# Peptides against a protein of PDB entry 6TME, part 26

Target 1, 324 residues: chain A of PDB entry 6TME
Amino acid sequence: NRLKRAYIALQAWKKAFYSDPFNTAANWVGPDVCSYKGVFCAPALDDPSVLVVAGIDLNHADIAGYLPPELGLLTDVALFHVNSNRFCGVIPKSLSKLTLMYEFDVSNNRFVGPFPTVALSWPSLKFLDIRYNDFEGKLPPEIFDKDLDAIFLNNNRFESTIPETIGKSTASVVTFAHNKFSGCIPKTIGQMKNLNEIVFIGNNLSGCLPNEIGSLNNVTVFDASSNGFVGSLPSTLSGLANVEQMDFSYNKFTGFVTDNICKLPKLSNFTFSYNFFNGEAQSCVPGSSQEKQFDDTSNCLQNRPNQKSAKECLPVVSRPVDCS
Target 2, 324 residues: chain A of PDB entry 6TME as posed
Amino acid sequence: NRLKRAYIALQAWKKAFYSDPFNTAANWVGPDVCSYKGVFCAPALDDPSVLVVAGIDLNHADIFGYLPPELGLLTDVALFHVNSNRFCGVIPKSLSKLTLMYEFDVSNNRFVGPFPTVALSWPSLKFLDIRYNDFEGKLPPEIFDKDLDAIFLNNNRFESTIPETIGKSTASVVTFAHNKFSGCIPKTIGQMKNLNEIVFIGNNLSGCLPNEIGSLNNVTVFDASSNGFVGSLPSTLSGLANVEQMDFSYNKFTGFVTDNICKLPKLSNFTFSYNFFNGEAQSCVPGSSQEKQFDDTSNCLQNRPNQKSAKECLPVVSRPVDCS

## One batch from the design tools (peptide; made by RFdiffusion4, then SolubleMPNN)

Design b1_p9_8_s2 (from b1_p9_8, 3 letters changed)
Fold by OpenDDE base, seed 5:
Parts: C-alpha cells; structure tokens; sequence
Structure b1_p9_8_s2 (fold): chain B 324 residues (1-324), chain A 9 residues (1-9)
C-alpha cells in the first residue's frame, strides 16, 4: 500500500525533528497522511483511482532535524519544498526512488556534504534549489546535462572549476554566487541558448572573460562581480542585445570600456567600479544618460572622481593582460 | 541580484 509506505516515511521524519516551533507536525498522527500539515495528495499517475502523496511543502516552518532514509518510501512525490528550515545532515541517497521528482527545493537549510548527486538520478527534474546551505566539493558536470529550468547553487561551499558542460544547460537562471569556484569561465558558456540570468558574484574565478559571452543573446542579467577576472572586456559583449543588468565590479579588469558596450540597447545598469580601467567612452560616464545608470568608481580613469591613485594604478595598468 | 531572490511558486 502506497499510503502505508508514506505513513512510515512521514512518521520516521517526524521522529527526526529536533524542533518544530510552529507545531507543523502536530497533526501528523494516524494513517490519514493526506490530512497531514504540509502533505499534499493527488491521484496517482499510473492509477487515477489511487490517492498518493504527491507533494511536500514545509517552507518556512523553521523545523530543526534531518532527512531520514525512510523518505525514500515517498515514491510518488513530485514536489519537495522544504526551504527555510534548519534541516541538517546530507540528502539521503534513498531519494533516488522518487523517480517523479519535478521540483526540489531544500534552500536555506543546514545541509552539508558533497553535491547531492541523487538529484542527478531524477529523470524529470525541472527545478533545483540548493542555495543557502553548506554543500561543498566539486560540482558534478552532469548537472548541466539535465533539462532544468533553474539551477540555484549560490551561498554554499562549492569549490573547483565550473564544468565545461555548462554550455549544454537549458536553464534560464543559473546562480553560482557566493561559493569558492575557481578557474576560468568556460568558453562553452556561449552555447547556453535559453539563458536569461547568470550570477557569478563572490567567487574565486579568474582569467579573461571568454569572448563567447557575447553570444548570450537572451541574457538580461550578467553579474560577474567580486572575482579575480583580468584583461579587457571582450569586444563581443556588444552582442548582448537584451542585457539589462551588467556588473563587473570588484575585479582586476584593465583597458578601455567601449562605447559599444555602454550603448547596448536594453542596458539599464552597468557597474564596472573597483577595477583598473584606464579609459571609458563618453557614453559610459555616469550621468551621461537619463535611461542608464553607470558606476565607474575606483578605477584608473583620468578626470573622474573617486579614482585610484597613480601609485595604485601604474603597476597594473602598465602591465595589461593580453587575452588574445 | 534579482536572480538570487527568485522564489518558486
């Protein structure tokens, strides 16, 4: 009996709660699991006459505890939303039995360990949110082989390089922000055909920006701030026809910020502050446009306010990195 | 960034 298995799973989970400040699981008593707070039932896909547990929503319940392996008995669950809790430990590998998983949101918890590779076993997964946890180690390249709409990885402890398979991703939103990713952005990034928003904020990324970024015609948000990027901005950035928000601040960029970039047709905000740019087109000057907002603070620009000293600029500007 | 604040409904 599928509901009986669900009962076993949910009771095991209740037992794994250390704290339930809102008494969310107070009514988790008895065999009628479909009446449990945060548990949602629906007709089974293989038999509409059978009711099964299809979804879990414990968002914002502030529950402390862990995910026991018995959760693997919830084989009919397609929606698993448990964000903004205090769950700790690892994601059980037994969740591989949840073959209908469609949306998996464990964000804003205290999960640890490596990337939950069990997520790769779900053939129908479309939404993956594991941000604001303590996941660590390498990002498996296979994550980008999945047909995901969104991939939220930000605010974790991921290390190593970004896989070259990123170009295979069909996601519209991808966040890498606030991790420990290193190395260069793969050139394959330009092959992301559905990308709208990508965020690299606050990592240890370095090297030159790949020219292929300019191929991201649908991108509206591109934020690479707070990294270690060097060299000049690629001239191919003029191809970002739909970019609205662009941030390259807090890097080690050099060279000239061109007119072709600052005159991008949909550009609303362009921040290139806290770099070592030694020139900018007039169209890049803050205040030059009523429709666009620019920030050129703390560069090596002449005749502009709030710039770095010559002493700070000269050693870097005189030794520009050639990205060609 | 707006992307960081996105929530699933």
Amino acid sequence: as target 1 above (324 residues)
Amino acid sequence: SAALEEARS
Scores: peptide ipSAE 0.052, ipTM 0.823, DockQ to the pose 0.291
Fold by OpenDDE base, seed 3:
Structure b1_p9_8_s2 (fold): chain B 324 residues (1-324), chain A 9 residues (1-9)
Amino acid sequence: as target 1 above (324 residues)
Amino acid sequence: SAALEEARS
């Protein structure tokens, strides 16, 4: 029966634990898997008279070990939360059998290898959190074809370009931060109609910001700091009617920071420090507003404190990148 | 960034 399969899976997993500091699996004994700590049962969807393992929650258990292939026997699991552990290895391909997977959180572990493509096989997946691991390689374009609410990819080893399919994403939150992504932000980004928060911090992204960013009318957080972006800020950024937190710091931007950007109605924090901007509107000056916070540090602005030297500015400012 | 520290309940 289903619980017997679950027992086999869970016992295999317990055997795969190298360390269990909080003795989380101490009670993982016997066939009554529904009593196991961190294991949650519910009536099966296809037969309410049958009890099945529907969820795993081992968050913050500090368990060292790996995910054995026997976990594929947990075919009724819809919620899999094992963040903040010390699990290593790869995500087993056998998890493709978990066709009810709804939320998958393996964040803050020691997983390695390429993007876990098994996640793409789950038709009902709504939440994907694989941040703070050691996943590497290319991001599959198909990830954005899925109807996900949130996609957390930050703090990994992903490289290559951001897929053009990003525009198809319906996610409200997407994080790319602290990876090795390169190339330009796709122009299709403006098609992310449900986007609220997007973070690109600390990658190797370059080129001009696409004008289409201004179409993200639902975005509240836009952070593109610590990259290699060039050119002027798109004038279309004036369309970000709901943006509250905006960060373009630590790039190679040039040009003038306009009133239309700094006077955005919901803007509370705008950081454009450590660039090569050679001018800013009065509304962008730190201290000019009581309700907004600005940082213009380390640019090429005249009559402002803590700016770059002329020697640093001249080579860049004199050769502005034309993004048109 | 708030998104980086966001946790799912």
Scores: peptide ipSAE 0.055, ipTM 0.831, DockQ to the pose 0.275
Fold by OpenDDE base, seed 2:
Structure b1_p9_8_s2 (fold): chain B 324 residues (1-324), chain A 9 residues (1-9)
Amino acid sequence: as target 1 above (324 residues)
Amino acid sequence: SAALEEARS
């Protein structure tokens, strides 16, 4: 009976395909859905004698189409990987019936509309990848209440501020890059427990960096480039004991880049170019270390090449933003 | 960033 429901769902989905360049669904014929390409069956959790559709993997199939509501009949699916296709429309609300959803990857598609709130209804979700789509609007704060291992949101059309609930996240990787997020990074960011990589690249974020960033002891990648951040770099950044890649380029930072930051023990690449820094420690100078790579291009530094003119620097440097 | 390119296998 469960496989019969799956058959109905999968046939509806096949009907919703506009293009199947690799003929992925060519063998999607007949009731034996477990033989379908990209469909994976396993014994049901509640009854090992019953075979159910537990996973979908259509990654890189380049399929054009949409997700029909009948997909809600796939109630035993825990893994849904359909990245790198050309699916359009919205994520069906009927997917709320997939209560075993564990990994949801719809990245690199053509989905539109607001954040797919149906993802919030899945109690066991651990992996969420919706990057490279056209999702828009506000990011629901509830997303960070979920016990996710990874949250990929980059390359969408999300707007508004980053929710303060970010501090509740236990994700090791979070990407905000290439959206339209605005406002400040919440101070609660320092409460993230397992964060290894966080990327804010190419948004409209502004204000001062919160001091609490320095509490991210496990972070290896911190990229806040291409935003509108102002003020000095927090002195608490010296607490980033494991940071390897750090990028603050293309902002409006001012002040002095200190030894405490440039001498971070695991730091391998630190880019602070295209800002308005008016000083840097010797340890921050490109070429000063064989183990570390620095870029101080296009700042307001004295006796350094490729800096901004005095005319460009004076209006900004003379009016430093006090972040205290 | 590697985070932007990494995908679940």
Scores: peptide ipSAE 0.057, ipTM 0.839, DockQ to the pose 0.276
Fold by OpenDDE base, seed 4:
Structure b1_p9_8_s2 (fold): chain B 324 residues (1-324), chain A 9 residues (1-9)
Amino acid sequence: as target 1 above (324 residues)
Amino acid sequence: SAALEEARS
């Protein structure tokens, strides 16, 4: 039966533990898997009279080990949360059998290898959190074809470009931060109709910001700091009617920071420090508003404190990149 | 950023 298969899977997993400092799996003994700590049972969807393992929650257990292929026997699991452990290795392909997977959180572990493509096989997946691992290689474009609510990819070893399919994503939150992504932000970004928060911090992204960013009227957080972006800020950013936190710091932007950006109605924090801006509207000056916080440090602004030297500014400011 | 901290804990 299903619980017997679950027993086999869970015992195999227990065997795969190298360290269990909180003795989380101490009670993982016997056939009554529904009593196991961190294991949650529920009536099966196809037969309410049958009890199945529907969820795993081992968050913050500090367990060292790996995920054995026998976990594929947990075919009724919809929630898999193993956040903040010390699991290593790769995500088993056998997890493709978990067709009910709804939330998959393996963040804050030591997983390695390429993007876990098994996640693409789950038709009902809504939440994918693989941040703070050592996943590497290219991001498969198919990830954005999925109807996900949240995609957390930050703090990994991903490289290559951001797929053009990003525009198809229905996620409200997407993080790319602290990887090695390169290239431009796709113009299709403006088609992300449900996007609230997007973070590009600390990558190797470059080029001009696409004008289509201005179409993201539901965005509350937009952070593109610590990249290699060039050119002026798109005038279409005036369309970000709901943006509250905006960060373009530590790039190579040039040009003038305009009123239409700094006067965005919901803007609370706008950081554009450590660029090569050569002008800003009065509304962008730090201290100009009680409701908004600005940082214009280390630009090429005149009559402002803590700016770059002329020697550093002139070579860049005199050769502005045309993004038109 | 707020997004980086969501659902982490």
Scores: peptide ipSAE 0.049, ipTM 0.817, DockQ to the pose 0.382

Design b1_p9_8_s3 (from b1_p9_8, 4 letters changed)
Fold by OpenDDE base, seed 5:
Structure b1_p9_8_s3 (fold): chain B 324 residues (1-324), chain A 9 residues (1-9)
Amino acid sequence: as target 1 above (324 residues)
Amino acid sequence: SSALEEARS
């Protein structure tokens, strides 16, 4: 039966533990898996008279070990939350059998290998959190074909370009931060319909920002700091009617920071420090507003404190990148 | 920077 399979899976998992400092699995004994700590049962969707393992929550258990293939026997699991552990290895492909997977959180672990493509096999997946691991390689374009609410990829070792399929994403929150992504932000980004927060912090992204960013009407957080972006800020950024937090710091931007950007109606914080901007509107000056915080540090601005030297500025400012 | 990032778990 289903609980028997679950028992096999969970016992295999317990055996795969190298360390269980909080003795989380101490009560993982016997056939009554529904009594196991961190295991949650519910009536099966296809038969309410049958009890099945529907969820796993081992968050913050500091367990060291790996995920054995027997976990594929947990075919009724819809919620899999095992963040903040010390699980290592790869995500088993056998998890493809968990067709009810709805939320998958393996963040803050020590997983390695390529993107866990098994996550793409789950038709009902809504939440994917694989941040703070050691996943590497290319991000599969198909990730954005999924009807996900949130995609957390930050603090991994992903490289290559951001897939153009990003425009297909319906996610409200997407994090790319602290990876090794390179290339340009795809122009298709403007097609993201439900986007609220997106962060590109600390990658190797380059090129000009696409004008299509201005189409992200629902964005409240846009952080592209610590990359290699060049050119001027797109004038279309004036379309970000709901942006509250915006950060372009630590790039190679040039040009003039306009009123249309700094006067965005919901803007609370706008950081454009550590670039090569050679001008800013009065509305962009730090201290010009009580409701808005600005940082223009380390640019090429005249009559402002803490700016780059002429020696540093001239070579870049005199040769602005044309993004048109 | 992502508020929702901290919302779960």
Scores: peptide ipSAE 0.105, ipTM 0.846, DockQ to the pose 0.288
Fold by OpenDDE base, seed 4:
Structure b1_p9_8_s3 (fold): chain B 324 residues (1-324), chain A 9 residues (1-9)
Amino acid sequence: as target 1 above (324 residues)
Amino acid sequence: SSALEEARS
């Protein structure tokens, strides 16, 4: 009996709670699991006459505890939302049995360990949110082989390079922000055909921006701020016909910020502050447009306020990195 | 933007 298995799983989970400040699991008593707070039942896909646990929503419950292996008994769960709790430990490998998993949100918790590879075993997964945890190590390349709509990885402890497989991703939103990713952005990035928003904020990324970024025709948000990027901005950025928010601040970029970038048709905000740019087109000057906002602060620009000193600029500007 | 919002602490 599927509901009996669910009962076993949910009772094991309740036992794994260290703290339940809102008494969310107070009514988790008895065999009627479909009445449990945060537990949602639906007719089974294979038999509409059978009721199964199809979803868990414990968002914002501030529950402290861990995920016990018995959760693998919830084989009919497609929606698993437990964000904004205080769950710790690792994601159980037993969750591989949840083959219907569609949305997995464990964000804003205290999970640790390597990337939860069990997520790779879910064939129908569309939404993966593991942000604001303590996951560490390498990002498995296989994550981008999955047909995901959204991938949230930000605010973890991931390190190493971004996999070349990123180009295979069909996700519209991907966040890498506030990790320890290093190396270059893969050239394959331009192959992300459905990408709308990508954020690299606050990593250890370096090298030149790949020209292939300009192929991201659907991107509306591109933020690569607070990294170690060098060289000039690719001329191919003129191809970002739909970009609205673009941020390259707090890097080591050099060269000239051109009209073809600042005049992008949908551009609303373009921040390139805290770099070593030594020139900008008139269209890039803050205040030059009422419809666009620019920030050129702390560069090596002449006749602009709040720029770096010549002493700071000269050693960098005189040694521009050739990205060609 | 959703991505920016998600990335902000």
Scores: peptide ipSAE 0.075, ipTM 0.844, DockQ to the pose 0.861
Fold by OpenDDE base, seed 2:
Structure b1_p9_8_s3 (fold): chain B 324 residues (1-324), chain A 9 residues (1-9)
Amino acid sequence: as target 1 above (324 residues)
Amino acid sequence: SSALEEARS
């Protein structure tokens, strides 16, 4: 009976394919859905004598189509990986019936509409990848209430501010890159317990960096490049004991880049180019270390190459933003 | 890094 429902769902999905360049669904014929390419069966959790569809993997199939509501009949699916296709439309609300959803990867598709709130209904979700789509609107605060290991949101059309609930996230990797997020990074960011990598690249974020960033002891990658951040770098950044890659380039930062930041013990690459810094410690100078790579290009530094003109610097440097 | 790789455009 469960496989019959799966058959109905999968046949509906096949019908929703506009193009299948690799003939992935060519063998999607007959009731034996477990033999379908990209369909994986396993014993049901509630009855090991019953075989159910537990996973879908259609990654890199380049399939054009949409997700029909009948996919909600795949109630035993825990792994749904359909990245690198050309699926369009919205994520069906009927997927709320997939209560075992553990990993959901719809990245690199053509999905549109608001954040797929159906993902919030899955109690056991651990992995969410919706990057490289056309999702728009605000990010629901509830996303960070989920016990996710990874959150990939980059390369979408998300707007508004980053929710304050970010501090509740237990994710090790979070990507906000290449969206239209605005406002400040929430101070609650410092409460993230398991964060290893976070990228804010290419948004419309602004304001001062919160001091609480320095509480992210496990962070190895912190990239806030290509935004509108202002003020000085927080002195608390000296607390990033494990940071290896740090990028603040293409912002409007001012002030002095201190030794405490440039001498971070695990720091391998620190890029603070294309800002309005008016000073840097000797330890921050490119070439000063064999173990670390720095880029101070296009700032307001004295006696350094490739800096902004006095004309460009004076209006900004003379009006430093007080972040206190 | 995973985040950088995933954010690559």
Scores: peptide ipSAE 0.154, ipTM 0.881, DockQ to the pose 0.842; fails the geometry check
Fold by OpenDDE base, seed 1:
Structure b1_p9_8_s3 (fold): chain B 324 residues (1-324), chain A 9 residues (1-9)
Amino acid sequence: as target 1 above (324 residues)
Amino acid sequence: SSALEEARS
């Protein structure tokens, strides 16, 4: 009976395909859904003698279509991977019935509408990838209350502020890049206990960087480039003992880039170009280290190449933002 | 851009 429901769902989905360039669903015929290309069955968790559809993998199938509500009948699916297709529309609310959802990857599609709140209904979700779509509106604060390992939100149309609940996240990887987020990075960011990589690239974020960033001792990648951040870099950044890649380029930072930051023990690449820094420690100078790469281009540094003109620098440097 | 943007693509 469970496979029968799966059959109904999968046939409805096949009918929702506008284009299937690789004929992925060509063998989606008949009741034996476990033989369908991209469909994977496994013994049910509640009854090992029953075979159920546990996973969908249609990655890179270039399928055009939409997700019909009948997909809610796939109640045993734990892995849903349909990235790199041309699915459009919204994520069906009926997917709330997929209570075993563990990994949800709809990245690189043409989905629209608000954040798919149905993802919040999945109690066991660990991996959420909705990047490279056209999702819009506010990010629900509840997303960070979930015990996720990875949250990929980049390349969408999300706007408004980043929820303060971010500090509750247990994710090791979070991407906000290339959205329309605005406001400040919440001070609660320092409470992200498992964070390894976070990127804020290409948003409308502003204000001062919170000092609490320095509490992210496990972070290896921190990229806040291409925003509107102001003020000096927090001195607490010296606490980023494991940071390897750090990028603050294309902002409005001012002040002095300190030795304590540039001498971080694991630092491999530090880019702070295209800001209004008016000084840097010798350890921050590109070429000063064989093990580290720095970029100080287009700042207000003296005796360095490729800097902004005095005319460009003076109005900003003379009015430093006090982040205290 | 960051390599993270292309992760699990």
Scores: peptide ipSAE 0.107, ipTM 0.852, DockQ to the pose 0.246

